# Designs tried in a protein design run: peptides against a protein of PDB entry 6FRK. Part 280

Target 1, 411 residues: chain A of PDB entry 6FRK
Amino acid sequence: NEEVLNAMLKEVCTALLEADVNIKLVKQLRENVKSAIDLEEMASGLNKRKMIQHAVFKELVKLVDPGVKAWTPTKGKQNVIMFVGLQGSGKTTTCSKLAYYYQRKGWKTCLICADTFRAGAFDQLKQNATKARIPFYGSYTEMDPVIIASEGVEKFKNENFEIIIVDTSGRHKQEDSLFEEMLQVANAIQPDNIVYVMDASIGQACEAQAKAFKDKVDVASVIVTKLDGHAKGGGALSAVAATKSPIIFIGTGEHIDDFEPFKTQPFISKLLGMGDIEGLIDKVNELKLDDNEALIEKLKHGQFTLRDMYEQFQNIMKMGPFSQILGMIPGFGTDFMSKGNEQESMARLKKLMTIMDSMNDQELDSTDGAKVFSKQPGRIQRVARGSGVSTRDVQELLTQYTKFAQMVKKM

## One batch from the design tools (peptide; made by RFdiffusion4, then SolubleMPNN)

Design b2_p27_4_s4 (from b2_p27_4, 14 letters changed)
Fold by OpenDDE base, seed 1:
Structure b2_p27_4_s4 (fold): chain B 411 residues (1-411), chain A 27 residues (1-27)
Amino acid sequence: as target 1 above (411 residues)
Amino acid sequence: EKEELEKLLKLLKELRKLYEELQKILE
């Protein structure tokens, strides 16, 4: 019995290490699981695998719970949220995602760029904020992040903003000068919450980085980024252990809406490769896939219009990387589709949709859309001018539609 | 729940097939 337990625990420990779980946490987990499993109950014919999986799941749930209640903003108060993290962690993108999240919830939200170190930081924040219609503050002339942060916070407090997000400078190295700057900013603006943004893809380095931030600044919350299928998220456990701070949100992709509140059970289930059935159901319900049954039924009858193609492209784009959805299904690994080909395909789909946005209902709803355009070449020129593309690009779309419609007729 | 999951899995399988064929056309 002990040999079987040790063999199974070795497999679980290997899988956790492959999921970027810190080696110290894996060792501690192994000891905790061994102490929690009654070997006598294992002798009674219970599925030893299920018992070990349950014990591992329970101990992982404890590792993501720091025992500290997450900070939440107070309605009608000015809540100042300071972001800290390394360069390349996705900090600036995460500021915009969090701002957009609160804006969609009906909070009066704004963004402050106090990153004076990175050239173009303010332009990037402006671009993201403008796309999301989020008010922003920053300077092209002021080089002191303390002054920018203080002025921005004061401005937005006076304008009765409820959520004031401050983005700070990120650096590639743990430089003392970065931590001093962060401390000076924190002291000047007196944030209600300090959020550490961590890249999940840094694996075993998560503990040391998270600890270095916590030792210098009062980190109260963690956001984990790049949980888009390559990072299994095991580094998140290291961040919680080092910061003693809860994970409040996760970033699941590049889009501004690829951002969700952290849920412990779905996260651990995904980490163990058990899938995320709840998240899959939620995602499918958000997509209103009832409209897809009607599309699938049309496809079975060999009917396919340019509108049907547009709706399908819209559905694929709303689903995000199909690899993420497949990764939510138990037994479908995240490696089922190469991410590189998906991003290029999404860019191509978006271009095709932009061309179709310049088509009229007669063109979109025709069962022979290509023939409608072939009979009246002036339609191609109109659509090309309306979408800002060449007549060749419109002809390529019609060629792709024709190929797809022929495939649908063969299905 | 099981019937909803089965419907969902069927839909995802059909969407996958459609996506794979769309990718081949877009390449």
Scores: peptide ipSAE 0.021, ipTM 0.370, DockQ to the pose 0.123
Fold by OpenDDE base, seed 5:
Structure b2_p27_4_s4 (fold): chain B 411 residues (1-411), chain A 27 residues (1-27)
Amino acid sequence: as target 1 above (411 residues)
Amino acid sequence: EKEELEKLLKLLKELRKLYEELQKILE
């Protein structure tokens, strides 16, 4: 029994190390799991593998819980949130994602760029903020981040903003000058929350980096980015252990909507390769995919209209990055869809939908939409003019529809 | 719950196939 336990624990420890979990945490977890398993219960014929998996799961859940309640903004107050983290951690993108998250929840939200070190930092923030219709502040001429942060916070406080997010300079190295600048900004604006942004892909370096930030500034929250890649997020455990601060959100892709509140159980399940069944259920319920049974039945009967294609594109767009949904299914790797092609694919889908918005019901509901357009070429010109595209773009859509409808007929 | 999950997994698997095929057409 003990040999079998030790062999299974060795496999789990190997898998956790391959998931970028810190070697010290893996050793401690092994000892805690070994101490929590009753060897007598293992002798009674219980599924030894399930018992070990449950014990490992329970100990990992404890490792992501710092025992500290996460800070939450207060409605009707001015909440100042300062972001800190290394360059390339996704900090600036995460500021925009958090601002957009609160804006969609009905908070009066704004962004401040206090990154004076990185060339084009303000332009990047301005571009992201403008695209999301989020109010922003920054300077092209002021070089002191303390002045920019103070003026921006004062401005947005006077305008009764509820969520004021301050992006700071990120550096590649632990330079004392960076930490002093961060401390000066923090002292000037007196943030209600300091958020450390960490890249999950840095693996074993997560602990040392997270500790260096916590030793210099009062980090109260962690956001983990790049969890859409090969990184299983094991470094997040190291960040929680080092900062003693909760993970509040995760970044799951490049889109502004690829941002979600952190949930412990789904995260640990994904880390262990068990998938996120709960998050999948929640996501599918949010999508109201029950209405897709009618579509699946039509597909089984080989009927596929331009409207049916439009509804499928709407469903795909509502689902967001399909890679995220697939990554919630047990046994499907996160790499099932190449990241670069997904945004381009979504932009293509949106373009195709815009063309279909200029079609009439007779065109959309025809069992052979391409034949309707081929019989009356004037329809292509009307749709092209209505959607602001070329007649070629409409013909390409109809060609794609025809290929898809032929494929559906073969299913 | 298990039957709902099985239905959901089946739906997602069918949607996945459709999406993979759609991606191949859009490429």
Scores: peptide ipSAE 0.030, ipTM 0.363, DockQ to the pose 0.137; fails the geometry check
Fold by OpenDDE base, seed 2:
Structure b2_p27_4_s4 (fold): chain B 411 residues (1-411), chain A 27 residues (1-27)
Amino acid sequence: as target 1 above (411 residues)
Amino acid sequence: EKEELEKLLKLLKELRKLYEELQKILE
């Protein structure tokens, strides 16, 4: 029994080390798991693997929980959020992602560029903010980040912004001058939250970097970036341990929507390769499953209408990036679909849906929609005019539908 | 919960197949 336990713990420890979990944390976890497992209860024929997995999971949950409640912005108040972190951590991109997240939630959000050190920092922020339609402030001429931050915060406070995000200068190395600048900015603007942005890809260096920031500035929240398909989430544990601050969000790619609230259970489940079952259940429950059962039955009978195709497109659109859903399934990596192709595919689906919005119920509910249009070509012209597309675009949709319906008949 | 999850996984697998085939059609 003890040999089996030690073997399983060795595998888990190896996997955690490969996931860039700090060696000290892995050692502590191993000791805690050993102490939490009653070997006598293991003798009773209980699934030893399940018990060990549960104990490991429970101890990992404790490692990502600093015991401090995450700061949350207050609606109708002015919330100043200061970002700190090294150059290349994804800090500037993460500022834009967070701003976009709150804007999509109906918060009046803005961005301030107080990075005076990096040439083109303001242009980069401006570009990102403009693409997302987020108000921004910065200077091309002012070199004092304290002045820029103070003026920007004052401006946006006077304009009744609710979320005021301040991006600061990063450095390539931990420099005392950087920390002094961050302290001066923090003292001037008095942020409600200081967010440390950490790159997960730096592996074992995460602890030392996070600690250096925490020792100099009052980090209250952590955002971990570059949690794309290479499941190197272990740096997040190191950041929490070093900062004693909760992870509030994670960055899962380069796009502005590759940003999600941190959830402990799903994160640990992913870290262990168990997938995100809860998030999967939540996402699928957000899918009206009753509509999907009826569809699965129709598919089993080889029936597929234009309406059924439209409903599938709606489901795909509601699910969001399918890569994110697949990454929630145990044993499927997030790398299963290239993100770039997915956005283009979604835009194409939306165009097809817009064409179908100009179809009538007889056309949508026909078991042979293509034949309905082929028998009465005037329908194609009507749909084309109604949707503002060419007759060719409608014919292409019908061709795609026919191909899809043929595939369904083969399933 | 397990049965719901199994149904869910089955549904997602079918949706995946549909999505993969849709991508091929849209390419």
Scores: peptide ipSAE 0.021, ipTM 0.370, DockQ to the pose 0.123
Fold by OpenDDE base, seed 4:
Structure b2_p27_4_s4 (fold): chain B 411 residues (1-411), chain A 27 residues (1-27)
Amino acid sequence: as target 1 above (411 residues)
Amino acid sequence: EKEELEKLLKLLKELRKLYEELQKILE
């Protein structure tokens, strides 16, 4: 029994190390799990694997709980939120995502760019803010981040903004000059919350990085980014342990909507490869997939129209990055879809839908859509003109439809 | 709730297969 336990714990420890969980935390977890497991209960024929998984799950839940309540903004007050983190952590993108999140919740939200170090930082923030219709402040001429941050905070306080987000300079490495600048900004604006943004993909470096920030700046919240990549987010445990601060949000992709409040249970479930069943149910309920039972029944009967294909493309697009949804299914890792192919695939789907928007009901609802177009080639030319594409692009769509309809008939 | 979840998982598995095959066609 002890040999079996040790073998299973070795497998779990290997999987946690492969998920970028810090080696010290993995060792401590192994000891805590061994102490929590009654070997006599394991002898009684209980599913040893489920018992070990439950013990591991319980100990991981404790590692993401710093025992400190997360800061929350106060309605009707001016809440200043300062962002800190390395260059490439997704900090600037995350500022925009958080601003958009609060704006959608009915908060009067704004963004300040206090990054004077990176050329084009203000242009990038301005582009993101403008696209999301978020008010912003920054300078093309002022080089002191303290002046920009102070002026921006004062301006937006005077305009009665409720959420004032300040983006700061990042660096490629931990530098004393960066920490001094962050302290000067923090002292000048007196933020209600300091958010450390961490890239989940930096692996074992998460602990040392998070500690270096906490030792210099009073980090009160953590946001973890790039959880849509190969990184299973084990570095998030290191950030919580080092900062003693809760994870408040996670970034799950490149879109402004790829941002959600942190939930402990779904996160640990995903880290262990158990999926996010709760988030999956919520996401599926948001999609109103009750209408998809009719689609599944049509697919089972080998009936597939251009309209059915259009509705499937709409469903795929409503789902967002399919890698995220797959990553919510137990046994499907985030690795299943390469990031590069997904955006290109979505652009291709949108192009195909634009072509289908120029089709008529007879063409869309035909059980043999390709034959309708082959019998009357003038339909291809009409659709091509209506959608602003070549006749070749319409023929390629019809070829793809025919291939897809043939696969549906074989399913 | 369990039956609903099983239906949802089945649907997602089918959608996955369709999406994977669609990607191969779009490549």
Scores: peptide ipSAE 0.021, ipTM 0.373, DockQ to the pose 0.223; fails the geometry check

Design b2_p27_5_s1 (from b2_p27_5, 16 letters changed)
Fold by OpenDDE base, seed 3:
Structure b2_p27_5_s1 (fold): chain B 411 residues (1-411), chain A 27 residues (1-27)
Amino acid sequence: as target 1 above (411 residues)
Amino acid sequence: EEEKKKEELEKLIKIVEELRKEREEEE
């Protein structure tokens, strides 16, 4: 029994190391799992693999929990959120994502660019903020980030903004000058929350990087970025351990929407490659889409129409960035979440919806929509002409629908 | 069957989130 346990733990430890989990944390996890497993229960014929997986899962959940409650903004107050992190961590993009998240939740949100070091930082922030209709502040002439941050915070406080996000300078390396600048900005603006933004793709360097930031500034929250790539997010455990701060959000792509509240269970399920069907369901359910219950019932009955697909397309359009939900689903290749394809993916959906807008109720409400079109090919030509697309594009939609309806029947 | 359910939920999720982005660009 102990040999079997050791072999299974070796496989799990290898998978965790391949997921960028810090070697110290993997060692500690191995010891904790060994201590938590009742060898007598393993002898009783229980599925040893399931028991080990459950013990590993439980210990990973503890590693993601710093034992500190996440800071949350107070409604009707002026909440100052300072961002810190290296250049290329996704910090500036994450500022815009967080601002957009709060704006969509009905918070009066603004952005301040206190990055004076990076050429075009303010233009990039301005572009992102303007696209999202988020008020912004910055300077093309002021070179002191403390002045910009202080003036911007004061301005937006006077204008009764509830969420005031301050983006700071990043560097390519951990430099004393960067840390001094961050400390000066933090001292000047007295932020209610300091958010460390970490790139998940740096793997084993996450611990040392996160510690270096926490040792200089009072990091109270972590955001992990680039979880859309090859990074399984194991470095996030190192960031929590080093900062003693909760992960509050994750970035799952380059789009402003590719940003979700951190959930422990989904994240650990993804890290282990188990897939987060439950977190997908929860994400689908957290979207107060009145029609979700009706969909779940139809899905339970194995009924799925082109209208149901269209409504689900509308619902996902209300839900947020696709990359987040894809990241919860095991076996979606990294290529599908690749940054360049997100606009192309959206354009593809809008195209699919435009094709469905040219369908009639008989076609949309058929429990076998593909069969309706296959029996009468003239319908494909009508829909193609009505939507301004090729007959091939309509056939591709029907192929996607058929694949979708087949999985719903297996639910 | 669970793997197929997963692939469909994956596609559904794909579709809905792409639509959200477009709505937010139009607003």
Scores: peptide ipSAE 0.000, ipTM 0.219, DockQ to the pose 0.079; fails the geometry check
Fold by OpenDDE base, seed 5:
Structure b2_p27_5_s1 (fold): chain B 411 residues (1-411), chain A 27 residues (1-27)
Amino acid sequence: as target 1 above (411 residues)
Amino acid sequence: EEEKKKEELEKLIKIVEELRKEREEEE
């Protein structure tokens, strides 16, 4: 029994190391799992694999919990949120994502660019903020980030903004001058929350970087970025351990909507390759896909229209990047879609929807849309001309629809 | 409510699995 336990723990430890979990945390986990498993219960014929998986899952959940309540903004107050992190961590993009998240929740939100070190930092923030219709502040002439941050915070406080996000300079290396600048900005604006932004793709370096920031500034929250890539997110555990601060959000892609509240259970499930069934259910619920009781009823009756397919493609696009959706499904690896293939897949869905936008209600609402087009080939030519595509592209869409409709009839 | 959510998820999974197969057939 102990040999079997040790072999299975070795496999799990290898998989966690391959998931960028810090070697110290993996060692501690192994010891904690060994202490939590009663070898006598393992003798009783329980599925040893399930028991070990459950024990590992439980200990990973504890590693993600810093034992500190996450800071939350207070409605009707002025909440100042300062961002800190290395250059290339996705910090500036994450500021815009967080601002957009709060704006969509009905908060009066603004952005301040206090990055004077990076050429074009203010232009990048301005572009992102303008696209999202978020008010912003910064300077092309002021070089002191303390002055910019102070003036911007004062301006937006006087205008009764509820969420005031301050982006700071990031550097490529841990330099004392960066940490001093961050401390001066923090002292001047007195932020209600300091958010450390970490790139998940840096793997084993996550602990040392997170610790260096926490040792200099009072980091109270962590945001992990680039979880859409090959990074399985094991570095997030290292950030929590080093900062003693909760992960509040994750960045899951390049789009402004590729940003979600951190959930422990889904994240650990994904890290173990069990899939994120709960996060996918929650995302389905957030999209109000349940409001499509009419679709569910039609599907139960083996009915599927081109409109039903269009609505499903809209839902898939609203769920965010296709690679993330696949990576939430058990048995679909994170590697299933390269970044290039994701944009291509989303462009393909958008093309299919554009073809369907040129269809009429009789074509869209037919229980056999393919038969409507086959009976009157002039419809294919009309739709092709209306959508700016070939007649072949319309025929390919109808072929795909027919495959889906046949699948629904077999459900 | 959980059973409805599970049924919706299973449908979404099946749509994604078919989109996967179609892609694997095109490569």
Scores: peptide ipSAE 0.000, ipTM 0.286, DockQ to the pose 0.196
Fold by OpenDDE base, seed 4:
Structure b2_p27_5_s1 (fold): chain B 411 residues (1-411), chain A 27 residues (1-27)
Amino acid sequence: as target 1 above (411 residues)
Amino acid sequence: EEEKKKEELEKLIKIVEELRKEREEEE
């Protein structure tokens, strides 16, 4: 049993090193996993692989938790967010992504370009901000980033902006001049949050870079970029360890909307090369929902039915107000879903469930529910009449189901 | 347990947000 454990831990440690996880963190994780596994419980016939995977997963979750609650903006206040990071980290693009994220959530958001070092920095920010309809400030003539940042922050405070994002100069290397400039800007504008932007593709350099920033500036949040590539993001663990700051968002592509709040479990699942299935499976098991084992076994086989979707919607409805659950998410303020959007979302779920209540067991339990309806269009009309909705509403439900079922199959 | 419920909800929210985004692109 110990030899099998050591072999499996060696494979996991190799995969984590290949995912750019720092060797010190991998060693610590290995010892923590060994200490957390009861070898006697492993003898009782439980799937040894699943137990080791769960123990590894649990210890990785602890590595992305700095033990500090993420800063969240306060609604109706002026929140100044300063961005720091190296050139090429995706910092400027990430400023626009974060601004767009808050704007879509109904925050009065603006951007300030305090990058005077890079030629065309302001033009790039202006282009991105204009495309996203985000108000912006910068200068073509002022060369002092402190003046630009101060004037921009004052302007947008006077205009009652709620989210004021300040993009600063990046450098190709860790230079003392960069850190001095960052300190001068931070002292002048007194930001409520300092966000370090890190490129996931820099691998083992993440620790040293994150540490250098934290040693000079009070980094309070981390954003990891370029998680759309081959980078598994293991450097993110190094950034959390070095900064003692939570990851609040991730960049998942080049588009302004390729940006999402950081989620621990999906990130760790991706890091391990465990498809999102295992993270779903573990969560489904942990909810102690009576029928979880049956759902898990179906998901492992790439099977997802309309009944499985119905049961998931029931589970969502049983979890209570989305706003309360979202308020538990670090970085998701209680305002992530306005009360109006929550009620509307719940009404949409109830409508979808009402449509499914008019389906028969053959339709609900089919592993290819969309094909059952496509082969016999009369079923769509029956369900539409039974639920008091249009045939279009039933087709929209089936389209949504097909998208879900395709995600489950790609898992 | 609360962290686990939270992360399931986060996946479901992502799916709902993707579905919302696709709907906003079709409008």
Scores: peptide ipSAE 0.006, ipTM 0.282, DockQ to the pose 0.044; fails the geometry check
Fold by OpenDDE base, seed 1:
Structure b2_p27_5_s1 (fold): chain B 411 residues (1-411), chain A 27 residues (1-27)
Amino acid sequence: as target 1 above (411 residues)
Amino acid sequence: EEEKKKEELEKLIKIVEELRKEREEEE
C-alpha cells in the first residue's frame, strides 16, 4: 500500500514539476498529502488514484490561498493601483487589460505611464489606451517617474476618476535602483493597492523573483501573465507563497480581452490537467458562436458524445489561439500542449477529427461511445482502416473521449 | 544550488518518463 502510494505521489509530483511548481512546494505538498491520506481507507478498495488526486487538489487549493482577502476598489472613491514587475512580465499590457476590465464594468478608469526607463514605453501605453478608449497620462520630457506619477494621479483625482492605474519601470539588471524607484513612486502617490505582475513562463525563478519584490515593496496583489498554454501556471503558487498575496487576475493571451478574474478551482484543475469546462463554457459564450448553445446545454446535462467532441474540435479550430482552448478541454491540456508547438497540436486535432470522420452516426451520437467500441472491437479496426491510422490511435482517441465524458458526468 | 535543483528536477522528469513508458507497456 505504501509503495503504491509512493508511486502515485511520484507521478503527481512530477506532473506538478512539469507544471513549473517549485520543488520545495512539491516536497511539502507530498508530505501534506501523505499525512492527509488514511492508508486504511485506501485498503478498503476505494480508487486509490482518485483519493490521491483529491488530496493533491485540496493541498494545491491551500497553496493558492494566502489566507488574505484580496483588495477590491471602492465605488465612488479614487482608487490608485500601482503596478510593479520585471521588464517583459507583461506589466504594461496587463495595466491596459485591467483598465479595460474596469471600464467595461462601468468604472471611470485611467492609465498613467511612469516608465521613463524603457524607450517607447509611453508610446506603447498610449497606443494600447487609445485602442481601448482609456484616458492616459505620461510625459515625453519628464524623466523622473515620481513627478510623472504624482502629476498624473493628481490630474485624474481632480477629474474624479475611480480607477487610477500607474505603470512603473521594469528592469532586468539593476534591481536595487528599480526597487528604490518603485518605493519612491509608492511613497509619492500612496497607492491603495500594489500589484505585482509575474510572467508564468519563468518557471522555477518565480519564487525568487516574487520574494525580491515583496522584500522591497508592499505587494498586496498578484497578477500572473502568459497563461496562454506555454506556462502551466505552477509559478503562480510560488508567487503566492513568496508574496503572501492573492492572485486577483490572470492574463491568458495577447488580446485585451485575454484577462480573467482568478478562480482557484478552474486554475488548479488546469494545473492538474483536468481541464476547465466552466472556463470553456464561459469562453464559448463570450465568443457568441451560435452553434454552441446546443453543446453547452448537453455539457450542463452531463451528456457528451463523440459528435459533440468533434463539433468542439471544429469550434476550437475556428476560435483562434489553439493553445488556450485545448488547455480548457479535460485530458487535452497537459498532454497535447506540452508535446509540441501550436502547429503540432493542430495537426493532432486534425488527426483526431479524421479518425472521427471514419465513424458512423451510431458511434458518433452514442452517449457511451467508448462502450459501443468496447462491445464490438471490429468497429475500432474499421475506423482505423478508414482513417489510415493504427488501432492504437483509435483507442487513444476513445480513451481521451472517455476521460472527458467522465468529467462532464461529474459536473 | 540552482544547478542542484535543476538536477533534482531532471531526475524527477526522467522518473516520470520511465513511469509513462511502463504505463504504455502495460496498456
Scores: peptide ipSAE 0.000, ipTM 0.239, DockQ to the pose 0.013

